# Peptides against a protein of PDB entry 1EBD: the designs that were tried, part 17

Target 1, 138 residues: chain A of PDB entry 1EBD
Amino acid sequence: KASYEGKVAAEAIAGHPSAVDYVAIPAVVFSDPECASVGYFEQQAKDEGIDVIAAKFPFAANGRALALNDTDGFLKLVVRKEDGVIIGAQIIGPNASDMIAELGLAIEAGMTAEDIALTIHAHPTLGEIAMEAAEVAL

## One batch from the design tools (peptide; aimed at target 1 D115)

Design b2_p16_3 (made by RFdiffusion4)
Pose (drawn by RFdiffusion4):
Structure b2_p16_3 (pose): chain A 138 residues (1-138), chain P 16 residues (1-16)
Amino acid sequence: as target 1 above (138 residues)
Amino acid sequence: SAALATIATKAAERLS
């Protein structure tokens, strides 16, 4: 957040019609099962007065997570029911800090669960859980 | 990954 604004400030000073414009910022916590979040939590979304569905997919079902032998965790997609647009995501499990980037790019650009579900992911990887979660969302 | 690159390309197109 600080670095982004740093650029916006210098650009505005120079005359560039720069402004602060992002839909979300990811936050990561390096706990044992590292966790990452971006966008709305399922509760924040409905407290905001938004009809949102949430899809939750477990690492226990992913093959790479079994190979890593760390199966405690999940990925959650908070999706606007009215248009399938993803507005928040939460990952708890190995490499959540890296997996968060895909869901983050999706939120910033206003993509849908289908957009992600129709994207072929690597197998066997953890990043593909997002694929299977969006499939669940659909 | 290829999936991440795809998402990134789509995001760039949409935000341009």

Design b2_p16_3_s1 (made by RFdiffusion4, then SolubleMPNN; from b2_p16_3, 6 letters changed)
Fold by OpenDDE base, seed 1:
Structure b2_p16_3_s1 (fold): chain B 138 residues (1-138), chain A 16 residues (1-16)
Amino acid sequence: as target 1 above (138 residues)
Amino acid sequence: SEALEEIRRKAAERLA
């Protein structure tokens, strides 16, 4: 957030006014395993009265994670039941810091779980777990 | 857990 705000400020100074008005600002902790989040947590959504599906898929069931012998954690999608739109995502596991970008994009674009489920992900990859979690939400 | 994830998210916010 701070880095992006700095960029926006620099652009404004340069004559390109911009505003920090995004739905999905990622948060990353470079721990072992890495942690990343974007958008709503399940409980946050519930507290605001949003009926959600929390779709969770473990890295222990991901082919690439198994191949890397790094299977701790999971990916969770927070999906609004009304229309299937993804409103949040959390990742604890390998490469979470980079993988969160796909989900940030999906949230900002207003994509549904079906959109991700129907997006072909290379096999075997860590990113494939997003597709698996999306399928859980269907 | 949601609680653990929330804690980690808040920690991450200061790094964003």
Scores: peptide ipSAE 0.025, ipTM 0.532, DockQ to the pose 0.035
OpenDDE base, seeds 2, 3, 4, 5: peptide ipSAE 0.019, 0.017, 0.025, 0.017; ipTM 0.477, 0.488, 0.444, 0.448; seed 4 fails the geometry check

Design b2_p16_3_s2 (made by RFdiffusion4, then SolubleMPNN; from b2_p16_3, 6 letters changed)
Fold by OpenDDE base, seed 2:
Structure b2_p16_3_s2 (fold): chain B 138 residues (1-138), chain A 16 residues (1-16)
Amino acid sequence: as target 1 above (138 residues)
Amino acid sequence: SAALEEIRRKAEERLA
C-alpha cells in the first residue's frame, strides 16, 4: 500500500494523472506462521449484511505443505453467496505473504470462486490450496 | 490496524 501510494504520488508530481483507488489492500504479518489477509473477513461481511460462504482449507491437506513439513494453518475464502464473487481471503501458513497476491488479484478483478477453482495451479504447490478452498465454496 | 489485529486473533485461535 505504501509503495503504491508512493508511486501515485511520484506520478502526480511528474504531471501524470493518477488515482489511489483499490478494492483489495493486502495486510501481511511476517510471523511464524505468516498471516495475510485481503478484502473482507467473514464476520466483517456478516456485520455488513452480506451473506457469505466461508470456505476453509487446511495446509495439512496440501501436498507441498506436507513435503515442506510446514502444515500449520489454513486458507479461508470469503465468498458472496449471491453471485459467488470472492470478496475476501485470509491465509495463515507457509508463504502466506506471497500467496495473498493471487487472491488480491482475484478480488480486484471481481472473480468468482468458480474462476479460481477452474484455474489450473501447478502441482505440487502451496498455491493449490486456493483452488481447493475455491472448490469448497462451490 | 483492525485488519492486522484480526489476522493475529485468527492466528492465535488456530495455534491455541
Scores: peptide ipSAE 0.038, ipTM 0.676, DockQ to the pose 0.025
OpenDDE base, seeds 1, 3, 4, 5: peptide ipSAE 0.035, 0.034, 0.034, 0.035; ipTM 0.659, 0.649, 0.652, 0.662

Design b2_p16_3_s3 (made by RFdiffusion4, then SolubleMPNN; from b2_p16_3, 7 letters changed)
Fold by OpenDDE base, seed 5:
Structure b2_p16_3_s3 (fold): chain B 138 residues (1-138), chain A 16 residues (1-16)
Amino acid sequence: as target 1 above (138 residues)
Amino acid sequence: SAAFEEIAARAAKRLA
């Protein structure tokens, strides 16, 4: 967030019209396993009166995670029921700190669970878990 | 596992 804001400011000062425009700020904890979050948590959405689907998929069912013998954790998508738009995501598991970026992009772009589910992910990769979780939400 | 869930809970607190 600070880096992004700094970039926008620098570009503006350099004569390029720019504005800070973001919805989802990722949060990462570089623990073992790694933890990452972007957008709404399920309970936060519920507290705001948003009807959501919490779609969870475990790394224990991911081919790459199994191959790496690193299967602790899960990916959770928080999906707005009204339109299927992804409004939040949490990842606890291998490479969570990097994997959260895809979901941050999805949220910022207003993508749906269907969009992610229909996006082909390379096999076998940890990233497939996003697709699998999206399928759970359908 | 319970141990993992505890770690996750602590991590979630830091994420919030």
Scores: peptide ipSAE 0.035, ipTM 0.653, DockQ to the pose 0.027
OpenDDE base, seeds 1, 2, 3, 4: peptide ipSAE 0.030, 0.033, 0.034, 0.035; ipTM 0.640, 0.635, 0.643, 0.641

Design b2_p16_3_s4 (made by RFdiffusion4, then SolubleMPNN; from b2_p16_3, 5 letters changed)
Fold by OpenDDE base, seed 2:
Structure b2_p16_3_s4 (fold): chain B 138 residues (1-138), chain A 16 residues (1-16)
Amino acid sequence: as target 1 above (138 residues)
Amino acid sequence: SAALQRIAELAAERLA
């Protein structure tokens, strides 16, 4: 966020029109396991009156996680029921800090759980867990 | 803070 805002400021100083315009800001904690979040948490959405599906998939069921012997945690997608649009995601587990980027992109683009579910993810990868969670939401 | 609360909730889910 700070880097992004810094770029906007630098561009403005250089005489180029620019603005900070985003839907979601990622948050990362580099703990063990790593934690990452973008967009709405489930309860936040509910508190705002948004009817959501919270789709959860564990790393313990992911082939790459098993191969790495690092199966602690899960990925959660927060999906708006009305149209299937992903409005939030949380990850606790291996490589969460990098995995959150795909979901940040999906949220910023207004993509649906179906979009993620129908996107082929390489096998076996940790990234497949996003696809699996998306399938749960369908 | 709200941020800390969200992290705590997520951490609790991990251990459930």
Scores: peptide ipSAE 0.268, ipTM 0.823, DockQ to the pose 0.024
OpenDDE base, seeds 1, 3, 4, 5: peptide ipSAE 0.259, 0.255, 0.253, 0.255; ipTM 0.820, 0.820, 0.818, 0.819

Design b2_p16_4 (made by RFdiffusion4)
Pose (drawn by RFdiffusion4):
Structure b2_p16_4 (pose): chain A 138 residues (1-138), chain P 16 residues (1-16)
Amino acid sequence: as target 1 above (138 residues)
Amino acid sequence: TREEAMAAIKHLAAHM
């Protein structure tokens, strides 16, 4: 957040019609099962008065997570029911800090669960859980 | 752009 604004400030000073414009910022916590979040939590979304569906997919089902032998965790997609647009995501499990980038890019650009679900992911990887979660969302 | 973001997502999806 600080670095982004740093650029916006200098650009505004120079005359560039720069402004602060982002839909979300990811936050990561390096706990044992590292966790990452971006966008709305399922509760924040409905408290905001939004009809959102949430899809939750476990690492226990992913093959790479079994190979890593760290199966405690999940990925959650908070999706606007009215248009399938993803507005929040939460990952708890190995490499959540890296996996969060994909869901983050999707939120920033206003993509849908289908957009992600129709994207072929690597196998066997953890990043693909997002694919399976969006499939669940659909 | 949305198109650039999707390309980046597909790159990540293939490698992550």

Design b2_p16_4_s1 (made by RFdiffusion4, then SolubleMPNN; from b2_p16_4, 5 letters changed)
Fold by OpenDDE base, seed 4:
Structure b2_p16_4_s1 (fold): chain B 138 residues (1-138), chain A 16 residues (1-16)
Amino acid sequence: as target 1 above (138 residues)
Amino acid sequence: SREEALAKIKELAATM
């Protein structure tokens, strides 16, 4: 892995409950691997009494990540069990800083795991991992 | 710090 100067854009990393109006603010750590988060962490949701499914899919199972020889990490969806709505997402891995935008959009729009699972992602792409994680949440 | 932020995201994301 190449080492590079890291940058932080932290809007939701403090482990505090997210205000409803700030759910879709991403937090990014430009590291190796990159880390990104939007919406609730699983523990934040639990602390607020939200019953959630934590659906995790590893980059080691993603065809594009394998082709890039960059398979560290995972995508995690935090899905509200009551209605299947995505309320949070975390990505640790290749291109996490850009890939978080899809999930930010999904959360802002009130989409479900089913909505993402039924969205065709191009093959082979890193983005397919969102679809795969959504399928795990079903 | 960058390192603290990284550690926090990894910690919270890794928890299942």
Scores: peptide ipSAE 0.042, ipTM 0.654, DockQ to the pose 0.036
OpenDDE base, seeds 1, 2, 3, 5: peptide ipSAE 0.029, 0.028, 0.036, 0.025; ipTM 0.597, 0.640, 0.591, 0.571; seeds 1, 3, 5 fail the geometry check

Design b2_p16_4_s2 (made by RFdiffusion4, then SolubleMPNN; from b2_p16_4, 7 letters changed)
Fold by OpenDDE base, seed 1:
Structure b2_p16_4_s2 (fold): chain B 138 residues (1-138), chain A 16 residues (1-16)
Amino acid sequence: as target 1 above (138 residues)
Amino acid sequence: SKEEALEKIKELAATM
């Protein structure tokens, strides 16, 4: 049952919005597979004149996704070419709603694709796909 | 489609 329609959830930013400039607000659609995004989409970045690389890695190549027999979808990183900083991410696939948090953290912290590529992820996990996508961006 | 789902997320993000 592939349904790309589900409950739309926006993160309610807990805290004082006047005290913290949030760069990356996650958005989630609880479909099957789940969909999540944070920061820029590739086209949004291009429309603003940001030169980006869109690094995509499929869940079909992720060991945990294979073990779960849930391999539909991908993770996409939107990386600014000038400095390698991650400015956006999209996930369609298993556990996308939770996995987007890692990328949200990375974007808020101003991390690069190299930072994620060099981060050891537990094996086998769905989260390894972030590392794989980051490697594609290098 | 996956593309449609992404567009829904874009729309959501625009309201945040």
Scores: peptide ipSAE 0.030, ipTM 0.640, DockQ to the pose 0.031
OpenDDE base, seeds 2, 3, 4, 5: peptide ipSAE 0.027, 0.026, 0.024, 0.027; ipTM 0.597, 0.599, 0.586, 0.595

Design b2_p16_4_s3 (made by RFdiffusion4, then SolubleMPNN; from b2_p16_4, 6 letters changed)
Fold by OpenDDE base, seed 2:
Structure b2_p16_4_s3 (fold): chain B 138 residues (1-138), chain A 16 residues (1-16)
Amino acid sequence: as target 1 above (138 residues)
Amino acid sequence: SREEALAQIRELAATM
């Protein structure tokens, strides 16, 4: 956040149009398990009148998480029903702090759950859980 | 806000 805000400020001072979009700003808690979020929570979207699909996939169903013996938690995608656009994501589990970056990129780029579902993820990886959650949202 | 987001994440984690 602060680093991004600093870049936006520097760009504005340099005469470049720049705005801070806080929707794609990740929030991370470096706990065990790690927690990360970007964009809308499901209830937040509902409170704003956005019709959403909340697609949840557990780390206990991820091959890499099983191999690491670290299967606590889940990934949740918040997908706008109207157009399938990903508007939020929450991760509780192994490597959540790094995995949130893919989803932050997806939200910032206006990608759909289909875009993520059709993206080949390396096997076996924790990152496959994003693809699996995206498939659930279809 | 960032603080609200962190609170929601922690709440979600507490439900596990």
Scores: peptide ipSAE 0.030, ipTM 0.648, DockQ to the pose 0.034
OpenDDE base, seeds 1, 3, 4, 5: peptide ipSAE 0.026, 0.026, 0.022, 0.025; ipTM 0.623, 0.615, 0.585, 0.614

Design b2_p16_4_s4 (made by RFdiffusion4, then SolubleMPNN; from b2_p16_4, 8 letters changed)
Fold by OpenDDE base, seed 5:
Order: structure tokens, then C-alpha cells, then sequence
Structure b2_p16_4_s4 (fold): chain B 138 residues (1-138), chain A 16 residues (1-16)
């Protein structure tokens, strides 16, 4: 948030007026395991009357997590049923603080679960779990 | 727990 606000301020000073619009601000807790979130939680979406799919995939089923012997946690996608657009994501597990960036990008761009599911992720990687969770949402 | 971790994220997000 602060970095983004700083960029907006710098652009305004440079003669490019911009408004701060917060669509997908990531939240990260650097605990063990790491925790990260962006966009809606499932319950927040439901409370606002958004019909959602919560697609969850465990790190225990991820090949890289298994190879690293670090399989605690999961990735959850919150997907709007109407159009398949990803509106939120939560990660608890290895490298969650960095992995949330892909999903922040997806949410900011208005991408669907299908877009992520059809994106080739290197195998085996932790990031592959995003593709797996997206497949669950289909 | 995982549930507690999610709650901590929600609390953090509320401050951002």
C-alpha cells in the first residue's frame, strides 16, 4: 500500500495525475508457515451476496512441497460463479509471501480460474498449486 | 491452526 501510494505521488509530481484505487492489496504474515491473502475471503464475498466457489488445494499434494518436505497448508481461490473471475486468494504454506503475487496479478487483471488452469506452470514447483486450485474451481 | 492463521490475515488486511 505505502509503496503504491508513493508511486502514485511520484507520478502526480511528474505531471501524471493519478488516483489511488485499491483493488487487490496483498496481506502477508511472515510466520512459519507463511500466510498471505489478496482480495476477498469466501465469507466476505458471501456477506456481500456474491455467489462464489471456494477452491482449495493442499500443499501435501504438490510435488515440490513433497520434495522439500514442507507440505503444511493450502491455497484457496475465491471464484465468482457468474463469470469464473478470481476475486480472492489465500495461501498458507511454503513461499506464500511470494506466491500471492501471481494471484494478486490475476485478480487485478480480472482473470478467471480457467485462465490460471490453462497457464502452464513449471513442474515440479510450488507455484503449480495455483493451477491445481484453479482446476478445482472449474 | 490454519483457521487461526486465516484470522490473523484478516486482521492484518483490516489495517491495510
Amino acid sequence: as target 1 above (138 residues)
Amino acid sequence: SKEEALERIRELAATM
Scores: peptide ipSAE 0.031, ipTM 0.647, DockQ to the pose 0.029
OpenDDE base, seeds 1, 2, 3, 4: peptide ipSAE 0.022, 0.028, 0.024, 0.022; ipTM 0.584, 0.594, 0.592, 0.584; seed 4 fails the geometry check

Design b2_p16_5 (made by RFdiffusion4)
Pose (drawn by RFdiffusion4):
Structure b2_p16_5 (pose): chain A 138 residues (1-138), chain P 16 residues (1-16)
Amino acid sequence: as target 1 above (138 residues)
Amino acid sequence: MAEVLETLAEKAEEKA
């Protein structure tokens, strides 16, 4: 957040019509099962007055997570029911800090669960859980 | 991961 604004400030000073414009910022916590979040939490979304569905997919079902032998965790997609647009995501499990980038790019650009579900992911990887979760969302 | 991110970026550009 600080670095982004740093650029916006210098650009505005120079005359560039720069402004602060992002839909979300990811936050990561390096706990044992590292966790990452971006966008709305399922509860914040409905408290905001938004009809949102939430899809939750477990690492226990992913093959790479079984190989890593760390199966405690999940990925959650908060999706606007009215248009399938993803507005929040939460990952708890190995490499959540890295996996968060995909869901983050999707939120920033206003992509749908289908957009992600129709994207072929690597197998066997953790990042593909997002594919399976969006499939669940659909 | 990189290919997924590129594909998603291309899709976002098509939509824009």

Design b2_p16_5_s1 (made by RFdiffusion4, then SolubleMPNN; from b2_p16_5, 7 letters changed)
Fold by OpenDDE base, seed 3:
Structure b2_p16_5_s1 (fold): chain B 138 residues (1-138), chain A 16 residues (1-16)
Amino acid sequence: as target 1 above (138 residues)
Amino acid sequence: MDEVLKRLREIAELKR
């Protein structure tokens, strides 16, 4: 956030058109397990009258997490039912702080759960959990 | 930020 605002301000001062849009700002807690979020929480979306699917997949079912013996937690996608667009994501588990960036990109680009489900993730990786959660949302 | 951290903690607690 702050770094992006600084860049926009510098561009504006230089006479370039610039706008700040805050759709997908990540939040990370570097705990054990790590916690990360971007976009809407399920309850937040519901409170705003958005009909959502909360698609959850556990790290205990992820092949890489099993191989690493680090299977605590899950990934949750918050998907708008009307059009399948991903509007939020939460990760509690291994490498959540880095993995949230893929989902931030997906939200910023207006991608659907189908877009993520059809994206091939390398096997076995922690990142496959995003694909698995997206499949749950379909 | 504070609300986000609160919600993350709530989700983490529900997992435990």
Scores: peptide ipSAE 0.107, ipTM 0.698, DockQ to the pose 0.025
OpenDDE base, seeds 1, 2, 4, 5: peptide ipSAE 0.101, 0.081, 0.102, 0.117; ipTM 0.696, 0.682, 0.695, 0.705; seed 5 fails the geometry check

Design b2_p16_5_s2 (made by RFdiffusion4, then SolubleMPNN; from b2_p16_5 with A2E A9R E13A E14L)
Fold by OpenDDE base, seed 2:
Structure b2_p16_5_s2 (fold): chain B 138 residues (1-138), chain A 16 residues (1-16)
Amino acid sequence: as target 1 above (138 residues)
Amino acid sequence: MEEVLETLREKAALKA
C-alpha cells in the first residue's frame, strides 16, 4: 500500500495523472508462518450483506508443502455466491506473501473461482493451493 | 489487525 501510494504521489508531483484504487490492496505479516490477505474477509462481506462462500484448503494437503516439510496453515477464498467472483483471500502458511499476488490479480480482474480452478498450476507447487481452494468454492 | 487476528484464530483451530 505505502509503496503504491508513493508511486502515485511521485506521478502526481511529476504532473502525470494519478489515481489511487484500493480494490485489492494486499496486507502481509512476515511472520513464521507468513500471513497475507487481500480484499474481503468472510465476516466483513457478511456484515455488508454480501452472500459469500468461504472456501478453505490446508497446506497439509499440498504436495509441495509436504515435500518441504512445511505444512502449517491454510488458504481461504471469499467468493461472492451471486456470480462466483473472488472478492477476498487470506493465506497463512509458507510463501503466503508471494502467493497472495495471484489472488490480488484475480480480484482486480474480477475473476471467478472457476477461472482459478480451471487454470493449470505447475505441479508440485504451493500455488496449487489456490487452485484447490477455488475448486472447493465451486 | 483484527482481521489478522481472526485468521490466526482460524489457524489455531485448524492446527488443534
Scores: peptide ipSAE 0.053, ipTM 0.659, DockQ to the pose 0.024
OpenDDE base, seeds 1, 3, 4, 5: peptide ipSAE 0.033, 0.018, 0.019, 0.020; ipTM 0.638, 0.503, 0.523, 0.550; seed 3 fails the geometry check

Design b2_p16_5_s3 (made by RFdiffusion4, then SolubleMPNN; from b2_p16_5, 5 letters changed)
Fold by OpenDDE base, seed 5:
Structure b2_p16_5_s3 (fold): chain B 138 residues (1-138), chain A 16 residues (1-16)
Amino acid sequence: as target 1 above (138 residues)
Amino acid sequence: MEEVLEKLREKAKEKE
């Protein structure tokens, strides 16, 4: 957030058109396991009257996580039922702080769970868990 | 938000 605001401010000072428009601001906790979130939590969406699917996939079922012996936690997608659009994501587990960026991009772009499910992820990687969670949402 | 993530982390650790 602050780094992005600094860039926007620098562009504005330079006389370039710039706007701060926050659609999805990631939050990261560098704990063990790491935690990351972007967009809606499931309960927040429900409290706002959004009908959602919470699609969860565990790192214990991810081949790379198994190979690393680091299988604690899960990825959760919050998917709007009306149109399948991803409106939130939470990751607790290995590399969560970096992996949240893909899901931040997906939310910013208005991508669906199907878009992620149909995106080929390299095997074996931790990133495959996003694809697996997206498949759960279908 | 951070507090919610910490709560989720603790719940995940308790289940595993």
Scores: peptide ipSAE 0.047, ipTM 0.648, DockQ to the pose 0.023
OpenDDE base, seeds 1, 2, 3, 4: peptide ipSAE 0.026, 0.025, 0.027, 0.026; ipTM 0.613, 0.601, 0.622, 0.606

Design b2_p16_5_s4 (made by RFdiffusion4, then SolubleMPNN; from b2_p16_5, 5 letters changed)
Fold by OpenDDE base, seed 3:
Structure b2_p16_5_s4 (fold): chain B 138 residues (1-138), chain A 16 residues (1-16)
Amino acid sequence: as target 1 above (138 residues)
Amino acid sequence: MEEVLEKLREIAEEKR
């Protein structure tokens, strides 16, 4: 956020058109397990009248998490039912702080759950949980 | 930030 605002301000001073639009600002808690969020929470979307699917996949079903003996938590995708667009994501679990960036990119780009489900993730990785949660949303 | 942390806590409780 702050670094992006500084860049936009510098571009405006230089006489370039610039706009600040905040769609996907990540929030991270470096706890054990880590917690990360980007975009809408399920209840927030519902309170705004958005019909959503909350697709949840547990780290206990992820091959890399099992191999690491670190299986606490889950990934949740918040998907708009009308068009399948990902509007939010939450991760509680191993490497949540880094893994949230993929989902932040997906939300900022207006990607669907299908786009993530069709993206090949390396096996076995923690990142596969994003693909698995996206498949749940289909 | 504080509202987001509270929502993350609520979601962490759904783990139980």
Scores: peptide ipSAE 0.114, ipTM 0.713, DockQ to the pose 0.025
OpenDDE base, seeds 1, 2, 4, 5: peptide ipSAE 0.099, 0.102, 0.108, 0.113; ipTM 0.702, 0.703, 0.708, 0.711; seed 5 fails the geometry check

Design b2_p16_6 (made by RFdiffusion4)
Pose (drawn by RFdiffusion4):
Structure b2_p16_6 (pose): chain A 138 residues (1-138), chain P 16 residues (1-16)
Amino acid sequence: as target 1 above (138 residues)
Amino acid sequence: VKDAIKAAIEALSALT
């Protein structure tokens, strides 16, 4: 957040019509099962007065997570029911800090669960859980 | 932009 604004400030000073414009910022916590979040939590979304569906997919089902032998965790997609647009995501489990980038890019650009579900992911990887979760969302 | 992001997602998925 600081670095982004740093650029916006210098650009505004120079005359560039720069402004602060992002839909979300990811936050990561390096706990044992590292966790990452971006966008709305399922509760914040409804409290905001939004009809959102939430898809939750477990690492226990993913093959790579079994190989890593760390199966405690999940990925959650908060999706605007009215248009399938993803507005928040939460990952708890190995490499959540890295996996969060995909969901983040999707939120920033206003993509849908289908956009992600129709994207072929790597197998066997953790990042693909997002594919399976969006499939659940659909 | 969305197509570029889909391609980026494919690439990023392989890293984990």

Design b2_p16_6_s1 (made by RFdiffusion4, then SolubleMPNN; from b2_p16_6, 9 letters changed)
Fold by OpenDDE base, seed 4:
Structure b2_p16_6_s1 (fold): chain B 138 residues (1-138), chain A 16 residues (1-16)
Amino acid sequence: as target 1 above (138 residues)
Amino acid sequence: MKEEIQEQMRKLSALT
């Protein structure tokens, strides 16, 4: 957030069109395990009256996480039930800070869980967990 | 581990 706001401010000062009107601003906590979030938490969506599916997939079931012996945590997709659109994501686990960018892109683009589920992820990768969580949402 | 994950989720939620 702050770094991006600084960039937008610099662009505005430079006379370039700039807007901070994003649906999906990522938040990252560089803990062990790492934590990342973008868009809605499940409870936030519910509090706003959005009917959601919270699709959760554990790193303990991810082939790359197993190979790395780093299987703590999960990925959670918050999917709007009406249309299958991804409106939030949370990752706790290995490389969460980088992996959140795919889901940030998906949210900003208005992609569905089906779009992610049908996207081929390289095997074995940590990134496959996004596909697996998307499949849970279907 | 579970308690730690819950605390990290709480911290993460506070940043959004």
Scores: peptide ipSAE 0.040, ipTM 0.676, DockQ to the pose 0.028
OpenDDE base, seeds 1, 2, 3, 5: peptide ipSAE 0.026, 0.024, 0.026, 0.026; ipTM 0.618, 0.599, 0.601, 0.582

Design b2_p16_6_s2 (made by RFdiffusion4, then SolubleMPNN; from b2_p16_6, 9 letters changed)
Fold by OpenDDE base, seed 4:
Structure b2_p16_6_s2 (fold): chain B 138 residues (1-138), chain A 16 residues (1-16)
Amino acid sequence: as target 1 above (138 residues)
Amino acid sequence: MKEEIRELMRQLSALT
C-alpha cells in the first residue's frame, strides 16, 4: 500500500495520469509459513452479499512443494458464482509472498477461474497450485 | 499446524 501510494504520488508530481486503485492491493506476512492475500476474503464477500465459491488446494498435493519438503498450507481462490470472476485469493505456504502477484493480476484484469485453469503452468512448480485451485472452482 | 494457520489468516485479515 504505502509504496504504491508513493509511486502514484511521484507519477502525479511528474505530470503523469495516475490514480490509486485499491481493488487488488496485496497484503503479505513474512511468517513461516508465509501468508499472502489479495482482494476479498470469503467471509468479507459473504458479508457484502456476494455469492462465492471458496476453492482451496493444499500444498501437500503440489509436486514442487513435495519435492521441496515444504507442504504446509494452501491456496484459496474466492470466485464469484455469478460469472466465475476471481475476486480474492489467499496463499499460506512456500513462496506465498511472490505467488500472490499472479492472482493480483488476475483480479485486476477481471479474469475467471476458467482463465487460470486454462493457463498452462510449468511442471513441477509451486505456481501450479493456482491452476489446481482454479480447477476446483469449476 | 491447523490452529497456527488459522491464527496467521486472522492476522492477515486484520491487515486488509
Scores: peptide ipSAE 0.055, ipTM 0.705, DockQ to the pose 0.028
OpenDDE base, seeds 1, 2, 3, 5: peptide ipSAE 0.049, 0.042, 0.051, 0.050; ipTM 0.685, 0.678, 0.682, 0.686

Design b2_p16_6_s3 (made by RFdiffusion4, then SolubleMPNN; from b2_p16_6, 12 letters changed)
Fold by OpenDDE base, seed 1:
Structure b2_p16_6_s3 (fold): chain B 138 residues (1-138), chain A 16 residues (1-16)
Amino acid sequence: as target 1 above (138 residues)
Amino acid sequence: KIEEIQKKMQELSKKT
């Protein structure tokens, strides 16, 4: 957010059209385990009357997390039931701070859980957990 | 919005 706001301000000073859009602003907590979020939490979506699927996949079932002996936590996708569009994601676990970027991109692009489920992830990687969580939402 | 996310993330972190 702060870096993006700084860029918008610099572009405005330079005379370029720029606007701050807050649709998919990531948040990261560099704790152990790391926490990352983008878009809606499940309860926020429900409080707004959005019917959602909360698809959760644990790092304990991820091959790379097992190989690293770092299996705490999960990835959660918040998927709108009407159209399958991903409207939020939360990650608690290894490399959550970097892994949230894929899901931020997916939300900004208006991608569905199917789009992520059909995206080939390298094996074995932590990133495969996004595909696995997307498959749970189908 | 950011403060709410940070609060929710802290709540999630405490539940791990």
Scores: peptide ipSAE 0.027, ipTM 0.628, DockQ to the pose 0.036
OpenDDE base, seeds 2, 3, 4, 5: peptide ipSAE 0.026, 0.026, 0.027, 0.036; ipTM 0.623, 0.622, 0.626, 0.674; seed 5 fails the geometry check

